Peptides against a protein of PDB entry 1BH9. Designs and how they scored, part 6

Target 1, 89 residues: chain A of PDB entry 1BH9
Amino acid sequence: FSEEQLNRYEMYRRSAFPKAAIKRLIQSITGTSVSQNVVIAMSGISKVFVGEVVEEALDVCEKWGEMPPLQPKHMREAVRRLKSKGQIP

## One batch from the design tools (peptide; aimed at target 1 L58)

Design b1_p18_1 (made by RFdiffusion4)
Pose (drawn by RFdiffusion4):
Structure b1_p18_1 (pose): chain A 89 residues (1-89), chain P 18 residues (1-18)
Amino acid sequence: as target 1 above (89 residues)
Amino acid sequence: DLTVAEDMTTLMEELTET
């Protein structure tokens, strides 16, 4: 396999949101503070959401006869399709 | 493949900055 497949996997494996921002964002909406578990769970769910959007946008870029990197028009279009399939909020 | 991973990381960074 290529250095890139390996490096693409490593990034996938360890990419994660900083807990500090996830927590401040959530607690700045509940007013109350929140738990370690809530932050982690929210990070996991958000990583899956990011995964669905990029995976869906990559499909649009592919079908529009274009190549990566993903452009803004791809992200928004992907969002519209995911909402239609009703798979993202 | 690597560019897609970089795009995902950039999207996560943009969401954090939001």
Fold by OpenDDE base, seed 2:
Structure b1_p18_1 (fold): chain B 89 residues (1-89), chain A 18 residues (1-18)
Amino acid sequence: as target 1 above (89 residues)
Amino acid sequence: DLTVAEDMTTLMEELTET
């Protein structure tokens, strides 16, 4: 691991979705109140998902011979690739 | 501190034990 990779991991580790925001988002979809456990589960899954997308986008950026920061084009391509791999619907 | 992802993992483990 390079220092840059380690730093990114630390930033990822320290990042989190606010529970209140996640709860509101879920409830906007389900139309009903959700339990704390549901919020925790969805928050965790969401964090993992974001991490995977960002990792793929960084790989795209590198393969295109470009340097960070990530741009929308990297994110779009990452999503496309993950869909092709069956990682996301 | 535990990450949200770690909390989710712990939750899943507890649920599977039930």
Scores: peptide ipSAE 0.029, ipTM 0.601, DockQ to the pose 0.039
OpenDDE base, seeds 1, 3, 4, 5: peptide ipSAE 0.028, 0.027, 0.029, 0.029; ipTM 0.600, 0.599, 0.603, 0.606

Design b1_p18_1_s1 (made by RFdiffusion4, then SolubleMPNN; from b1_p18_1, 8 letters changed)
Fold by OpenDDE base, seed 2:
Structure b1_p18_1_s1 (fold): chain B 89 residues (1-89), chain A 18 residues (1-18)
Amino acid sequence: as target 1 above (89 residues)
Amino acid sequence: ELVVAEDAVRLMEELVAA
């Protein structure tokens, strides 16, 4: 890995979604209170998902001959590509 | 703090299986 990739990984590793925010989000969708374990599980899955999308977006940015920071167009294209690859519905 | 996301994924799998 390049130094840049390693730095991004470290930042990713340290990042986390606030439990309270995730809990509220889930409850807004389910309409019911959820357990701590559900919040933890959903937080982790969400983190993995975001990581995969960002990685794809960075690849898009590079392939388009552009430089960071990522822009909405990179994120949209990343999602489109991930869908075409069957990685997301 | 959730550092390793894979742990949360495994937890989800356990919850679904239970």
Scores: peptide ipSAE 0.030, ipTM 0.562, DockQ to the pose 0.044
OpenDDE base, seeds 1, 3, 4, 5: peptide ipSAE 0.029, 0.021, 0.029, 0.022; ipTM 0.560, 0.539, 0.568, 0.528

Design b1_p18_1_s2 (made by RFdiffusion4, then SolubleMPNN; from b1_p18_1, 8 letters changed)
Fold by OpenDDE base, seed 5:
Structure b1_p18_1_s2 (fold): chain B 89 residues (1-89), chain A 18 residues (1-18)
Amino acid sequence: as target 1 above (89 residues)
Amino acid sequence: ELVVAEDEVRLMEELVAA
């Protein structure tokens, strides 16, 4: 990995969704309380989801011959591509 | 490369094993 890649990796690795926020979000959708394990699971899944979107966006950026930072257009295209691949709903 | 927090990894492993 390049220094830039390592920096991105480190930032991703250290990132985390606040459990309280995730809990509130889930409960706002389900209409009922959720267990700690559900919060942990959803937090992990969410992080993976974000990571995959960002990774796809970086690929888009590179394929378009552009340089970081990522722009909304990269993120939008990434989502479209992931949907077409069936990787996200 | 994607990395999940330790507690989240542990839980996911338990879910897969169940």
Scores: peptide ipSAE 0.055, ipTM 0.629, DockQ to the pose 0.045
OpenDDE base, seeds 1, 2, 3, 4: peptide ipSAE 0.028, 0.052, 0.045, 0.032; ipTM 0.582, 0.619, 0.607, 0.591

Design b1_p18_1_s3 (made by RFdiffusion4, then SolubleMPNN; from b1_p18_1, 10 letters changed)
Fold by OpenDDE base, seed 5:
Structure b1_p18_1_s3 (fold): chain B 89 residues (1-89), chain A 18 residues (1-18)
Amino acid sequence: as target 1 above (89 residues)
Amino acid sequence: ELVVAQDFERLMRELVAL
């Protein structure tokens, strides 16, 4: 791993979705209250999802011969590619 | 990919242990 990759990973590790926001979001979809464990699980899954999108976007950026920082076009292309691969809905 | 998967597995282990 490069130093840049390590730094990015460290930033990713330190990142987290606010539990209250996740709880509200889930409840807005389910129409009912959710347990703390559900919030934890969904927070983790969401973090992993974001990580996968970012990794794909970095790959897109590199493949296009561009340099960081990531731009909206990289993120949009990443999502398209992940959908095409069946990795995200 | 590997890093993200490892993080997920860790999180799931922690969740199951709660």
Scores: peptide ipSAE 0.028, ipTM 0.550, DockQ to the pose 0.052
OpenDDE base, seeds 1, 2, 3, 4: peptide ipSAE 0.024, 0.025, 0.026, 0.025; ipTM 0.549, 0.537, 0.541, 0.543

Design b1_p18_1_s4 (made by RFdiffusion4, then SolubleMPNN; from b1_p18_1, 8 letters changed)
Fold by OpenDDE base, seed 5:
Structure b1_p18_1_s4 (fold): chain B 89 residues (1-89), chain A 18 residues (1-18)
Amino acid sequence: as target 1 above (89 residues)
Amino acid sequence: ELVVAEDFVRLMEELVAA
């Protein structure tokens, strides 16, 4: 990794979704209460998902010959590509 | 590369251990 990549990864590693927010979101979808472990697991999965999208977006940005910060167009294209690859629904 | 898969495994291991 480059120094910049390491720094970005450090920010990613330190980031986390608020448990309360995740809990509310899950419950809004399921219609029922969820356990703490479900919240933790879903938080982790969500972080992984975001990481995958961001990484793909960075790749898009680079391939388009552009530089950070990421723009909505990069994120949209990233999602399209990940869907095309079958990596996300 | 963010080593996303490894992070997820780590998180799951921590969850199971809790």
Scores: peptide ipSAE 0.028, ipTM 0.553, DockQ to the pose 0.053
OpenDDE base, seeds 1, 2, 3, 4: peptide ipSAE 0.025, 0.026, 0.021, 0.026; ipTM 0.533, 0.533, 0.543, 0.543

Design b1_p18_2 (made by RFdiffusion4)
Pose (drawn by RFdiffusion4):
Structure b1_p18_2 (pose): chain A 89 residues (1-89), chain P 18 residues (1-18)
Amino acid sequence: as target 1 above (89 residues)
Amino acid sequence: ELETLLDEMFDEYNAALS
């Protein structure tokens, strides 16, 4: 395999949101503070959401006869399709 | 703040796709 497959995997494996921002974003909505578990769970779910959007946008870029990197038009279009399939909020 | 967090993650995945 290529250095890139390996490096693409490593990034996938360890990419994660900073807990501090996830927490301040959530607690700045509940007013109450929140738990370690809530932050981690929210990070996990958000990573899956990011995964679905990039995976879906990659498909649009592919079908529009274009190549990566993903452009803004791809992200928004992907969002519209995911909402239609009703798979993202 | 949410947009910044999502952009950071999107940038990492977009870079890997390149």
Fold by OpenDDE base, seed 5:
Structure b1_p18_2 (fold): chain B 89 residues (1-89), chain A 18 residues (1-18)
Amino acid sequence: as target 1 above (89 residues)
Amino acid sequence: ELETLLDEMFDEYNAALS
């Protein structure tokens, strides 16, 4: 992979969802408190999900013959494709 | 580790909805 890809990955790797925000979001759905481990697990899964969407969007961008940064249209198309592939609801 | 945490999450989620 290229240096640019490495830089993007490093930014992704260093990124994280705020635990408090994730906790509140989950609790807004469950209607009750959740454990720290649930927050950690959900944070990790969410990060992976975002990564997969971004990866698909980058593929879309490339296939359309365009250059980064990603635009909303790339993200929308990425979600559409992932749904079509049955990878997301 | 993640699998265990996911199991815990789903158990807690299901319990919360019950």
Scores: peptide ipSAE 0.062, ipTM 0.627, DockQ to the pose 0.026
OpenDDE base, seeds 1, 2, 3, 4: peptide ipSAE 0.049, 0.056, 0.053, 0.050; ipTM 0.603, 0.609, 0.604, 0.598

Design b1_p18_2_s1 (made by RFdiffusion4, then SolubleMPNN; from b1_p18_2, 9 letters changed)
Fold by OpenDDE base, seed 5:
Structure b1_p18_2_s1 (fold): chain B 89 residues (1-89), chain A 18 residues (1-18)
Amino acid sequence: as target 1 above (89 residues)
Amino acid sequence: LLEELIQGALEKYNAALS
């Protein structure tokens, strides 16, 4: 576990989705109001999802022989790979 | 509920990356 990896982990750990924004997003999908617990649960799931996509994107970046920061092409490729692996729909 | 929400969010995310 390198210092760089640790630093990235710390930045990820400290990041958080604003509850109000998540609630609005959920309600835009469901068309109805949702409870605080749903917001909390979805926030956690979303953070995990973002982490998985970013991790895959970093792997793509490395395998392409490129250096951070991540670019849209890395993110797009990451999503394609995760879909092919069945990790995301 | 969560499955539907996750699916909806993923679809929007994928659309944004396209």
Scores: peptide ipSAE 0.044, ipTM 0.606, DockQ to the pose 0.068
OpenDDE base, seeds 1, 2, 3, 4: peptide ipSAE 0.032, 0.035, 0.036, 0.035; ipTM 0.582, 0.600, 0.608, 0.610

Design b1_p18_2_s2 (made by RFdiffusion4, then SolubleMPNN; from b1_p18_2, 9 letters changed)
Fold by OpenDDE base, seed 3:
Structure b1_p18_2_s2 (fold): chain B 89 residues (1-89), chain A 18 residues (1-18)
Amino acid sequence: as target 1 above (89 residues)
Amino acid sequence: LLEELLQRALDRYNEALA
């Protein structure tokens, strides 16, 4: 990939969810404590998920002949499309 | 790029569960 793409990748990977918040969220769902590594892994997966939804939303925005910034309607449609494709439950 | 991040996350997840 290009240097530009690499730079975007680096900026993206620098983003992160608050570790404590992710830990609390996971534990609220599982009902049990989770390790630091699980929190790190889930944070990464969550970040990728957000990225995929955003990419789909950008595609929706483009297909609708609109320009960024993304709006709630783009995000809602993105989720709908991803569900239709079977990419998310 | 996202695929790479996903794979890294999955690797860490599997490592954490091992």
Scores: peptide ipSAE 0.041, ipTM 0.620, DockQ to the pose 0.037
OpenDDE base, seeds 1, 2, 4, 5: peptide ipSAE 0.035, 0.032, 0.033, 0.039; ipTM 0.612, 0.604, 0.610, 0.621

Design b1_p18_2_s3 (made by RFdiffusion4, then SolubleMPNN; from b1_p18_2, 10 letters changed)
Fold by OpenDDE base, seed 4:
Structure b1_p18_2_s3 (fold): chain B 89 residues (1-89), chain A 18 residues (1-18)
Amino acid sequence: as target 1 above (89 residues)
Amino acid sequence: LLEELVQGALDRYNAAAA
């Protein structure tokens, strides 16, 4: 891959959701406390999901004839398209 | 956006667990 792709991957790999925020969010949805392992697992799944959305968003950006950086509208459209493709519920 | 992404992850997790 290109240097830009490598840099993007490195930033992605080093990034992480705030553990406390994820824990609170999950608990607000489930209505009960969750273990540290659940938070870790969900954080990992979320990170992978973000990666997939970003990949789709890059495609959206290109197809719209727009230039980087990605904007929230690209991310939202990516999610819509992934849902349309049946790749996410 | 963060909430949307986490919700997506939760949905996938639930789908996989079903």
Scores: peptide ipSAE 0.072, ipTM 0.641, DockQ to the pose 0.072
OpenDDE base, seeds 1, 2, 3, 5: peptide ipSAE 0.056, 0.024, 0.025, 0.043; ipTM 0.634, 0.494, 0.533, 0.598

Design b1_p18_2_s4 (made by RFdiffusion4, then SolubleMPNN; from b1_p18_2, 8 letters changed)
Fold by OpenDDE base, seed 3:
Structure b1_p18_2_s4 (fold): chain B 89 residues (1-89), chain A 18 residues (1-18)
Amino acid sequence: as target 1 above (89 residues)
Amino acid sequence: LLDELLQRALDRYNAALS
C-alpha cells in the first residue's frame, strides 16, 4: 500500500459509530430490542459498508479528473456504481 | 484495505448470531 492509503486506513480503523445511536436505529427498524452483540456486529458491518462507498467515491473522483475532498456528487455516483456492480442492493 | 475489517465484522456477526 502507498503511505496515503495506509494513513487513510489507520484513520478509518480508529473511527466508530456511537453504540447508543446504532442501537436506537436498529430498534426503530426491527420494532424490537437488540442485544449488545448485535449492535457491535452491525456497527462493524456498517463501518465496512461506509468504507467501501468512500473507496468507490474516491475512485469516481479520480476518474472524473477531480481532487478530494469528496462531494455529494461523488457519493451519489459511487452508490450508483456499486449498485450496478451488484455490491449493494 | 478493508479486508481485515471486513473479516472482523463477519466474525462478530457470526458470533452474535450464535
Scores: peptide ipSAE 0.036, ipTM 0.623, DockQ to the pose 0.036
OpenDDE base, seeds 1, 2, 4, 5: peptide ipSAE 0.033, 0.030, 0.034, 0.035; ipTM 0.621, 0.614, 0.620, 0.628

## One batch from the design tools (peptide; aimed at target 1 R8 F17)

Design b1_p19_1 (made by RFdiffusion4)
Pose (drawn by RFdiffusion4):
Order: C-alpha cells, then structure tokens, then sequence
Structure b1_p19_1 (pose): chain A 89 residues (1-89), chain P 19 residues (1-19)
C-alpha cells in the first residue's frame, strides 16, 4: 500500500476534536457543567457526523465530474441530500 | 479515496472555529 493510504488511515484513526471546546460549547448551553463522558460521547457522535458529510460531499464532487479537494458547494449540496434522506438532523 | 484527509481537515477547521 501507499504512504498515503497509511497516512490517510492514521489521520482517520486519531483525528478528534479538542475536549476543551466541546465542553465549553455544551456547558455554555446547559448553563450547568457537564461530565467527562458527555464530552467524549458528543465528540464520537460529531466525528461520525463529520464523516457522513465528507463521505456524502465526496460523492457529489465525484458525480459532478470534479476532483477533490472538496469545495464549499460540495458540502452544502451534501447537506441538502443528507437532510432529504433524513439521515442527519 | 481522500476520505481520511477530508475528515481530518474538516475536524481541524471546526476546532479552529470553536477556539
């Protein structure tokens, strides 16, 4: 396999949101503080969401006869399709 | 596929926006 397959996997494997921002974003909405578990769970769910959007946008870029990197028009279009399929909020 | 690269990029961009 290529250095790139390996490197793309490593990034996938370890990419994660900083806990500090996830926590301050959530607690700045509940007013109350929140737990270590809630932050991790929210990070895990948000990573899946990011995954679905980028996976869906890669499909639009592919079907519009274009090549990566993903452009803004791809992200928004992907969002519209995911909402239609009702798979994202 | 550039999936992993695009996923990491988007996570970093969102993280920078939240800081």
Amino acid sequence: as target 1 above (89 residues)
Amino acid sequence: STYGEELDRLINEISESLD
Fold by OpenDDE base, seed 4:
Structure b1_p19_1 (fold): chain B 89 residues (1-89), chain A 19 residues (1-19)
Amino acid sequence: as target 1 above (89 residues)
Amino acid sequence: STYGEELDRLINEISESLD
């Protein structure tokens, strides 16, 4: 890793969605209460999802010959590519 | 994919919580 890559990794590793907020969000969708384990699981999958999108977006940015920071166009293209690859629904 | 694996874990977790 470069220093910049390491920094991004550390920031990603330390990032987390607030449990209370996730719980409320899930319950607003399901219409019923959810367990702590469900909140933890959803938080994990959400973080992984974001991570994959960002990673793909960085690849898009690089392939387009551009430099960070990521822009909305990179994120949109990343999602499109991930869908076409069947990596996300 | 990592996302797919985590999704499977989530599904299992939800299923267990409904038992």
Scores: peptide ipSAE 0.080, ipTM 0.667, DockQ to the pose 0.043
OpenDDE base, seeds 1, 2, 3, 5: peptide ipSAE 0.070, 0.073, 0.062, 0.041; ipTM 0.655, 0.662, 0.637, 0.564; seed 3 fails the geometry check

Design b1_p19_1_s1 (made by RFdiffusion4, then SolubleMPNN; from b1_p19_1, 9 letters changed)
Fold by OpenDDE base, seed 3:
Structure b1_p19_1_s1 (fold): chain B 89 residues (1-89), chain A 19 residues (1-19)
Amino acid sequence: as target 1 above (89 residues)
Amino acid sequence: SPFGEEVARLIEEIARILL
């Protein structure tokens, strides 16, 4: 975990998802409205989850001998690896 | 963006697990 990777990780940790976008996404899944508290909870959980995926994706990028910024393919591979490790369902 | 769409997909997956 290089200093550069740590710095990138911190940038993602400082990011936040817009509540409206999260609410819309949840509603598209559930087919009904959700409470503000559910949106807040999902926002926090999603932030942590994406942070973990990004950390893995940075490792994938490095292992593939590629340079930042992360691309969708790194995220997809990260998820695959985390599932294989049993770290996400 | 393709990256944003991928992130949205991942959040959707998590939402389906938690909700």
Scores: peptide ipSAE 0.194, ipTM 0.750, DockQ to the pose 0.083
OpenDDE base, seeds 1, 2, 4, 5: peptide ipSAE 0.185, 0.182, 0.181, 0.138; ipTM 0.744, 0.741, 0.741, 0.719

Design b1_p19_1_s2 (made by RFdiffusion4, then SolubleMPNN; from b1_p19_1, 8 letters changed)
Fold by OpenDDE base, seed 2:
Structure b1_p19_1_s2 (fold): chain B 89 residues (1-89), chain A 19 residues (1-19)
Amino acid sequence: as target 1 above (89 residues)
Amino acid sequence: SSFGEEVARLIEEIAEILL
């Protein structure tokens, strides 16, 4: 790890989706309110998922010989690659 | 889908913090 990578990891470790945002997302899908436990569970899953996508996108960016910040094209390619690997259904 | 777009927005918000 470079110092920059370590710093990003520390920021990632400290980061979390706001409960309200996760709740809104779930409610947009289910159309009904959900329990706090569901929000907590989904928050954890979402953090891991986002971390994996961002990590893949950074790899894409590097392989394309580009520098951060990440652009939508990196995120789209990351998702495509993760789908091909079976990491995203 | 609307779900995909919502997830993308959340990813972008986190990415802005990490990068």
Scores: peptide ipSAE 0.047, ipTM 0.641, DockQ to the pose 0.107
OpenDDE base, seeds 1, 3, 4, 5: peptide ipSAE 0.045, 0.040, 0.030, 0.040; ipTM 0.624, 0.616, 0.561, 0.575; seed 1 fails the geometry check

Design b1_p19_1_s3 (made by RFdiffusion4, then SolubleMPNN; from b1_p19_1, 10 letters changed)
Fold by OpenDDE base, seed 3:
Formats: C-alpha cells, sequence, structure tokens
Structure b1_p19_1_s3 (fold): chain B 89 residues (1-89), chain A 19 residues (1-19)
C-alpha cells in the first residue's frame, strides 16, 4: 500500500454528494420526506455507484484501445454495459 | 439541472482520483 495509493484513497474517502441534493432527489422520486439516516446511506451508495461506473468506463476505454482521461462516450458505453449486465436498471 | 451538473462534477473528480 504505497503513499500514492493512500493519497488516492483519502481523496476518494473525502468526496461526497451534498446532503441537500441527495435529499431533494430522493424526495422527488418517493414523493415523501426522508430521514437523515436515509440520506446518509444513499449518499454512500451513490459514491460507490459512481466509482463502479468509472471503473466500467475505464474498462471500456481500455477495450477501445484508448487512454485516459475518460470522455462522455466512455461513460455512455459504461452505462449501457452495466445495464446489459443487470447491474443498473 | 443543477443536480445533474453536480453529479457530473462528482464523476469527473472521482475519475481523476481513480485514474
Amino acid sequence: as target 1 above (89 residues)
Amino acid sequence: SPFGEEVARMIEEIAKILT
């Protein structure tokens, strides 16, 4: 576990969606108010989800014989692949 | 939407961290 890996881990750990934005989104979907605990849980799940999409996009980029940084086309293809795998609706 | 823009920003930031 190198210092570089540790630094990336810390930066990723510190990243988060704004609680207000997550709360508003959930409420727009459910039509009802949600607790702080639900917002916290969904915030964490959302961060993990973004990480998984990025990993899939990196795989797409590699399979297409391209190099980072990721482009919108990689993200679109990543979503398509995750849908085909049944990992997202 | 403002939320969409925030999501896009987060994805870009995380992508930079993970690459």
Scores: peptide ipSAE 0.052, ipTM 0.571, DockQ to the pose 0.103
OpenDDE base, seeds 1, 2, 4, 5: peptide ipSAE 0.043, 0.040, 0.026, 0.022; ipTM 0.561, 0.549, 0.511, 0.537

Design b1_p19_1_s4 (made by RFdiffusion4, then SolubleMPNN; from b1_p19_1, 9 letters changed)
Fold by OpenDDE base, seed 4:
Structure b1_p19_1_s4 (fold): chain B 89 residues (1-89), chain A 19 residues (1-19)
Amino acid sequence: as target 1 above (89 residues)
Amino acid sequence: SSFGEEVARLIAEIAAILT
């Protein structure tokens, strides 16, 4: 890995939903208190999911010959494409 | 802030990292 790659990786690794927000969301759905481990796991899954959608959206943006920042239209198209590929329900 | 706002923040953050 280059220094730039390592730096970007560390930045991505550190990115996340606030634990409190994830906990509140899960508890809103389940109606019951949730363990810290579940919050950690769900936080990670959520980040990965968002990452995959963003990656697809960046690809859409590029294929459309457009420049960042990402717009809602890119996100919508990304979701459509991921669904068609069977990567998301 | 709402959960939706947190999602938007995370999207922007990750997009900036992956760009």
Scores: peptide ipSAE 0.319, ipTM 0.832, DockQ to the pose 0.103
OpenDDE base, seeds 1, 2, 3, 5: peptide ipSAE 0.093, 0.179, 0.101, 0.105; ipTM 0.637, 0.758, 0.657, 0.651

Design b1_p19_2 (made by RFdiffusion4; failed a check: the pose's geometry)
Pose (drawn by RFdiffusion4):
Structure b1_p19_2 (pose): chain A 89 residues (1-89), chain P 19 residues (1-19)
Amino acid sequence: as target 1 above (89 residues)
Amino acid sequence: AEAEAAVTEMFEEMEYAMM
């Protein structure tokens, strides 16, 4: 396999949001503070969401006869499709 | 601002990983 497949996987494996921002974002909405577990769970769920959007946008870029990197028009279009499938909020 | 930046970085990392 290529250096890229390996490096793409490593990024996928370890990419993660910083806990500090996830927590400040959530607690700045509940007013109350929140737990270590809530932050981690929210990070896991958000990673999956990011995954669905980029996977869906890669499909649009592919079908529009274009090549990566993903452009803004691809992200928004993907969002519209995911909402139609009703798979993202 | 930190959350926005983290979201952008996360998207770039997932885009690179899922190419």

Design b1_p19_2_s1 (made by RFdiffusion4, then SolubleMPNN; from b1_p19_2, 11 letters changed; failed a check: the pose's geometry)
Amino acid sequence: SEFEEALKRLLEEMEKALL

Design b1_p19_2_s2 (made by RFdiffusion4, then SolubleMPNN; from b1_p19_2, 12 letters changed; failed a check: the pose's geometry)
Amino acid sequence: KEFEEALERLLREMEQALL

Design b1_p19_2_s3 (made by RFdiffusion4, then SolubleMPNN; from b1_p19_2, 12 letters changed; failed a check: the pose's geometry)
Amino acid sequence: SEFERALERLLREMEKALL

Design b1_p19_2_s4 (made by RFdiffusion4, then SolubleMPNN; from b1_p19_2, 11 letters changed; failed a check: the pose's geometry)
Amino acid sequence: SEFEEALERLIEEMERALL

## One batch from the design tools (peptide; aimed at target 1 I26 T30 I45 P89)

Design b1_p20_1 (made by RFdiffusion4)
Pose (drawn by RFdiffusion4):
Parts: structure tokens; C-alpha cells; sequence
Structure b1_p20_1 (pose): chain A 89 residues (1-89), chain P 20 residues (1-20)
């Protein structure tokens, strides 16, 4: 395999949101503070959401006869499709 | 809205944590 397959996997494996921002974002909406578990669970779910959007946008870029990197028009278009399939909020 | 969605999801996660 290529250095890139390996490096793409490593990034996938360890990419994660900083807990501090996830927490401040959540607690700045509930007013109450929140738990370690809530932050981690929210991070996990958000990483899946990011995964579905990029995976979907990569498909739009592919079908529009274009190549990566993903452009803004791809992200928004992907969002519209995911909403239609009703798979993202 | 975004804040309503995050608030609702947070409350669900807090309820689940209490049940566990």
C-alpha cells in the first residue's frame, strides 16, 4: 500500500474534535455544565456526521466530473441530498 | 435551530447517562 493510504488511515483513526470547544459549545446552551461522557459521545456523533457529509460530497464532486479537494459547492449540495434522504437532521 | 438540536441531543445523552 501507499504512504498515502497509511497516512489517510492514521488521520481517520485519530482525527477528533477538541473536548474544550465541544464542552463550551454545549454548556453555553444548557446553561448547566455537562459531563465527560456527554462531550465524548457528542464528539463521536459529530465525527460520524462529518464523515457522512464528506463521503456524500465526494460523491457529488465525482458525479459532476470533478476532482478533489472538495469545494464549497460540493458540501452544500451534499447537505441538500442528505436532508432529502432524511439521513441528517 | 442548531441550539435547539444541540440542547435536545445533550438532554438525551444526560438522560442515557443517568439510566446507565
Amino acid sequence: as target 1 above (89 residues)
Amino acid sequence: SFEDFIKTLTEELQELEEEL
Fold by OpenDDE base, seed 2:
Structure b1_p20_1 (fold): chain B 89 residues (1-89), chain A 20 residues (1-20)
Amino acid sequence: as target 1 above (89 residues)
Amino acid sequence: SFEDFIKTLTEELQELEEEL
């Protein structure tokens, strides 16, 4: 990894979704209570998903010859590209 | 690469989710 990649990874590693928020979100969708393990799993999956989107957005930013911080246009383009690749629904 | 890491982690977490 480059130094830049390591820095991004470190920030990614330090970030996390609050368990309570994830639990509330899931329960708002399912209408039922969920176990701690489900919350942990979904928290992890969500973090990975966000990481994937951010990585794509950074790639977009670079390809457009622009510098961070990421802007909404980078995020929107990232999502579009990931959808086209079939990486997200 | 970082992307490869994320993909691997995603797959592992998805498998875990299926087991729950």
Scores: peptide ipSAE 0.051, ipTM 0.578, DockQ to the pose 0.068
OpenDDE base, seeds 1, 3, 4, 5: peptide ipSAE 0.039, 0.037, 0.039, 0.028; ipTM 0.564, 0.561, 0.575, 0.566

Design b1_p20_1_s1 (made by RFdiffusion4, then SolubleMPNN; from b1_p20_1, 13 letters changed)
Fold by OpenDDE base, seed 4:
Formats: C-alpha cells, sequence, structure tokens
Structure b1_p20_1_s1 (fold): chain B 89 residues (1-89), chain A 20 residues (1-20)
C-alpha cells in the first residue's frame, strides 16, 4: 500500500453504518421488526459490498488511465462489471 | 467474510419467519 492507499483502508475500516438506521431501513423493507443479529449481519454485508464496489471502481479508474478521486462514471462501470461477473444481482 | 455474514443473515431471517 502507498500512504494514500493505507489511509483509505484505515478510513474504510473505521467506517460503520449506524445500527439504528440499518434497522429502520430493513424494517421499512420487510414490514416487520428484525433482530440485532440481522442488523449486524446486514451491516457487515453492506460494508463488504461497498468495499467491493469501490475496489472495482478503483480498478476501472486505473484501467482508464485516470487518477482519483472516483467519479460517478467509475462507479457505474464498476457496477456493470460486477453484474456481468455475477457478483451482484 | 461476506459468505459467513450471508449465512448468518439467512439463518436469522428463517428463524424469525418460523417464530411469527
Amino acid sequence: as target 1 above (89 residues)
Amino acid sequence: SADELLRRLTLELEREEAER
């Protein structure tokens, strides 16, 4: 890792979705209350998912010969690629 | 890992559905 990459990793590691917000969001979709374990699992999955999308977007940015920060076009292409790979629905 | 988290989520959701 470069210093910049390490810094990004540290920021990612420190990031977290607020449990209350995740709980409310899930409940809004399911129509019923969910357990703490469901909130924890969903929060973790969501964080991993965001990480995978960002990683793919950084790869796109690099392959296009561009420099950070990431732009919407990188994110869109990343999602397209992940869909084509079957990694996201 | 994402796989383990998915497993946990699935099991918890199934449990909650069975208890309703």
Scores: peptide ipSAE 0.086, ipTM 0.673, DockQ to the pose 0.150
OpenDDE base, seeds 1, 2, 3, 5: peptide ipSAE 0.075, 0.078, 0.071, 0.082; ipTM 0.643, 0.670, 0.652, 0.671

Design b1_p20_1_s2 (made by RFdiffusion4, then SolubleMPNN; from b1_p20_1, 12 letters changed)
Fold by OpenDDE base, seed 3:
Structure b1_p20_1_s2 (fold): chain B 89 residues (1-89), chain A 20 residues (1-20)
Amino acid sequence: as target 1 above (89 residues)
Amino acid sequence: SLADLLRELTLELEREEAER
């Protein structure tokens, strides 16, 4: 770990999605009610997913010779690359 | 799509919970 990587990890570790917001989002997608355990599990999966997208976006930013903070263009390109790698449906 | 994935994962988690 570099110091930068460690700092990102600490911020990532401390972050969390509000359960109520996740529940509403899932229900808006599925059209049905979900249990508390499903919300907890999906929150974790979503956090991992966001972490992967952000990591890819940081790689994009670096490869383009640019510096943080990340911009929408980095996030869009990250998603495109992850799709091409089969990591996003 | 991401929405499709979330729907599928939700169904899988609910199924696993019901089987316990």
Scores: peptide ipSAE 0.031, ipTM 0.538, DockQ to the pose 0.794
OpenDDE base, seeds 1, 2, 4, 5: peptide ipSAE 0.026, 0.023, 0.029, 0.024; ipTM 0.530, 0.552, 0.540, 0.564

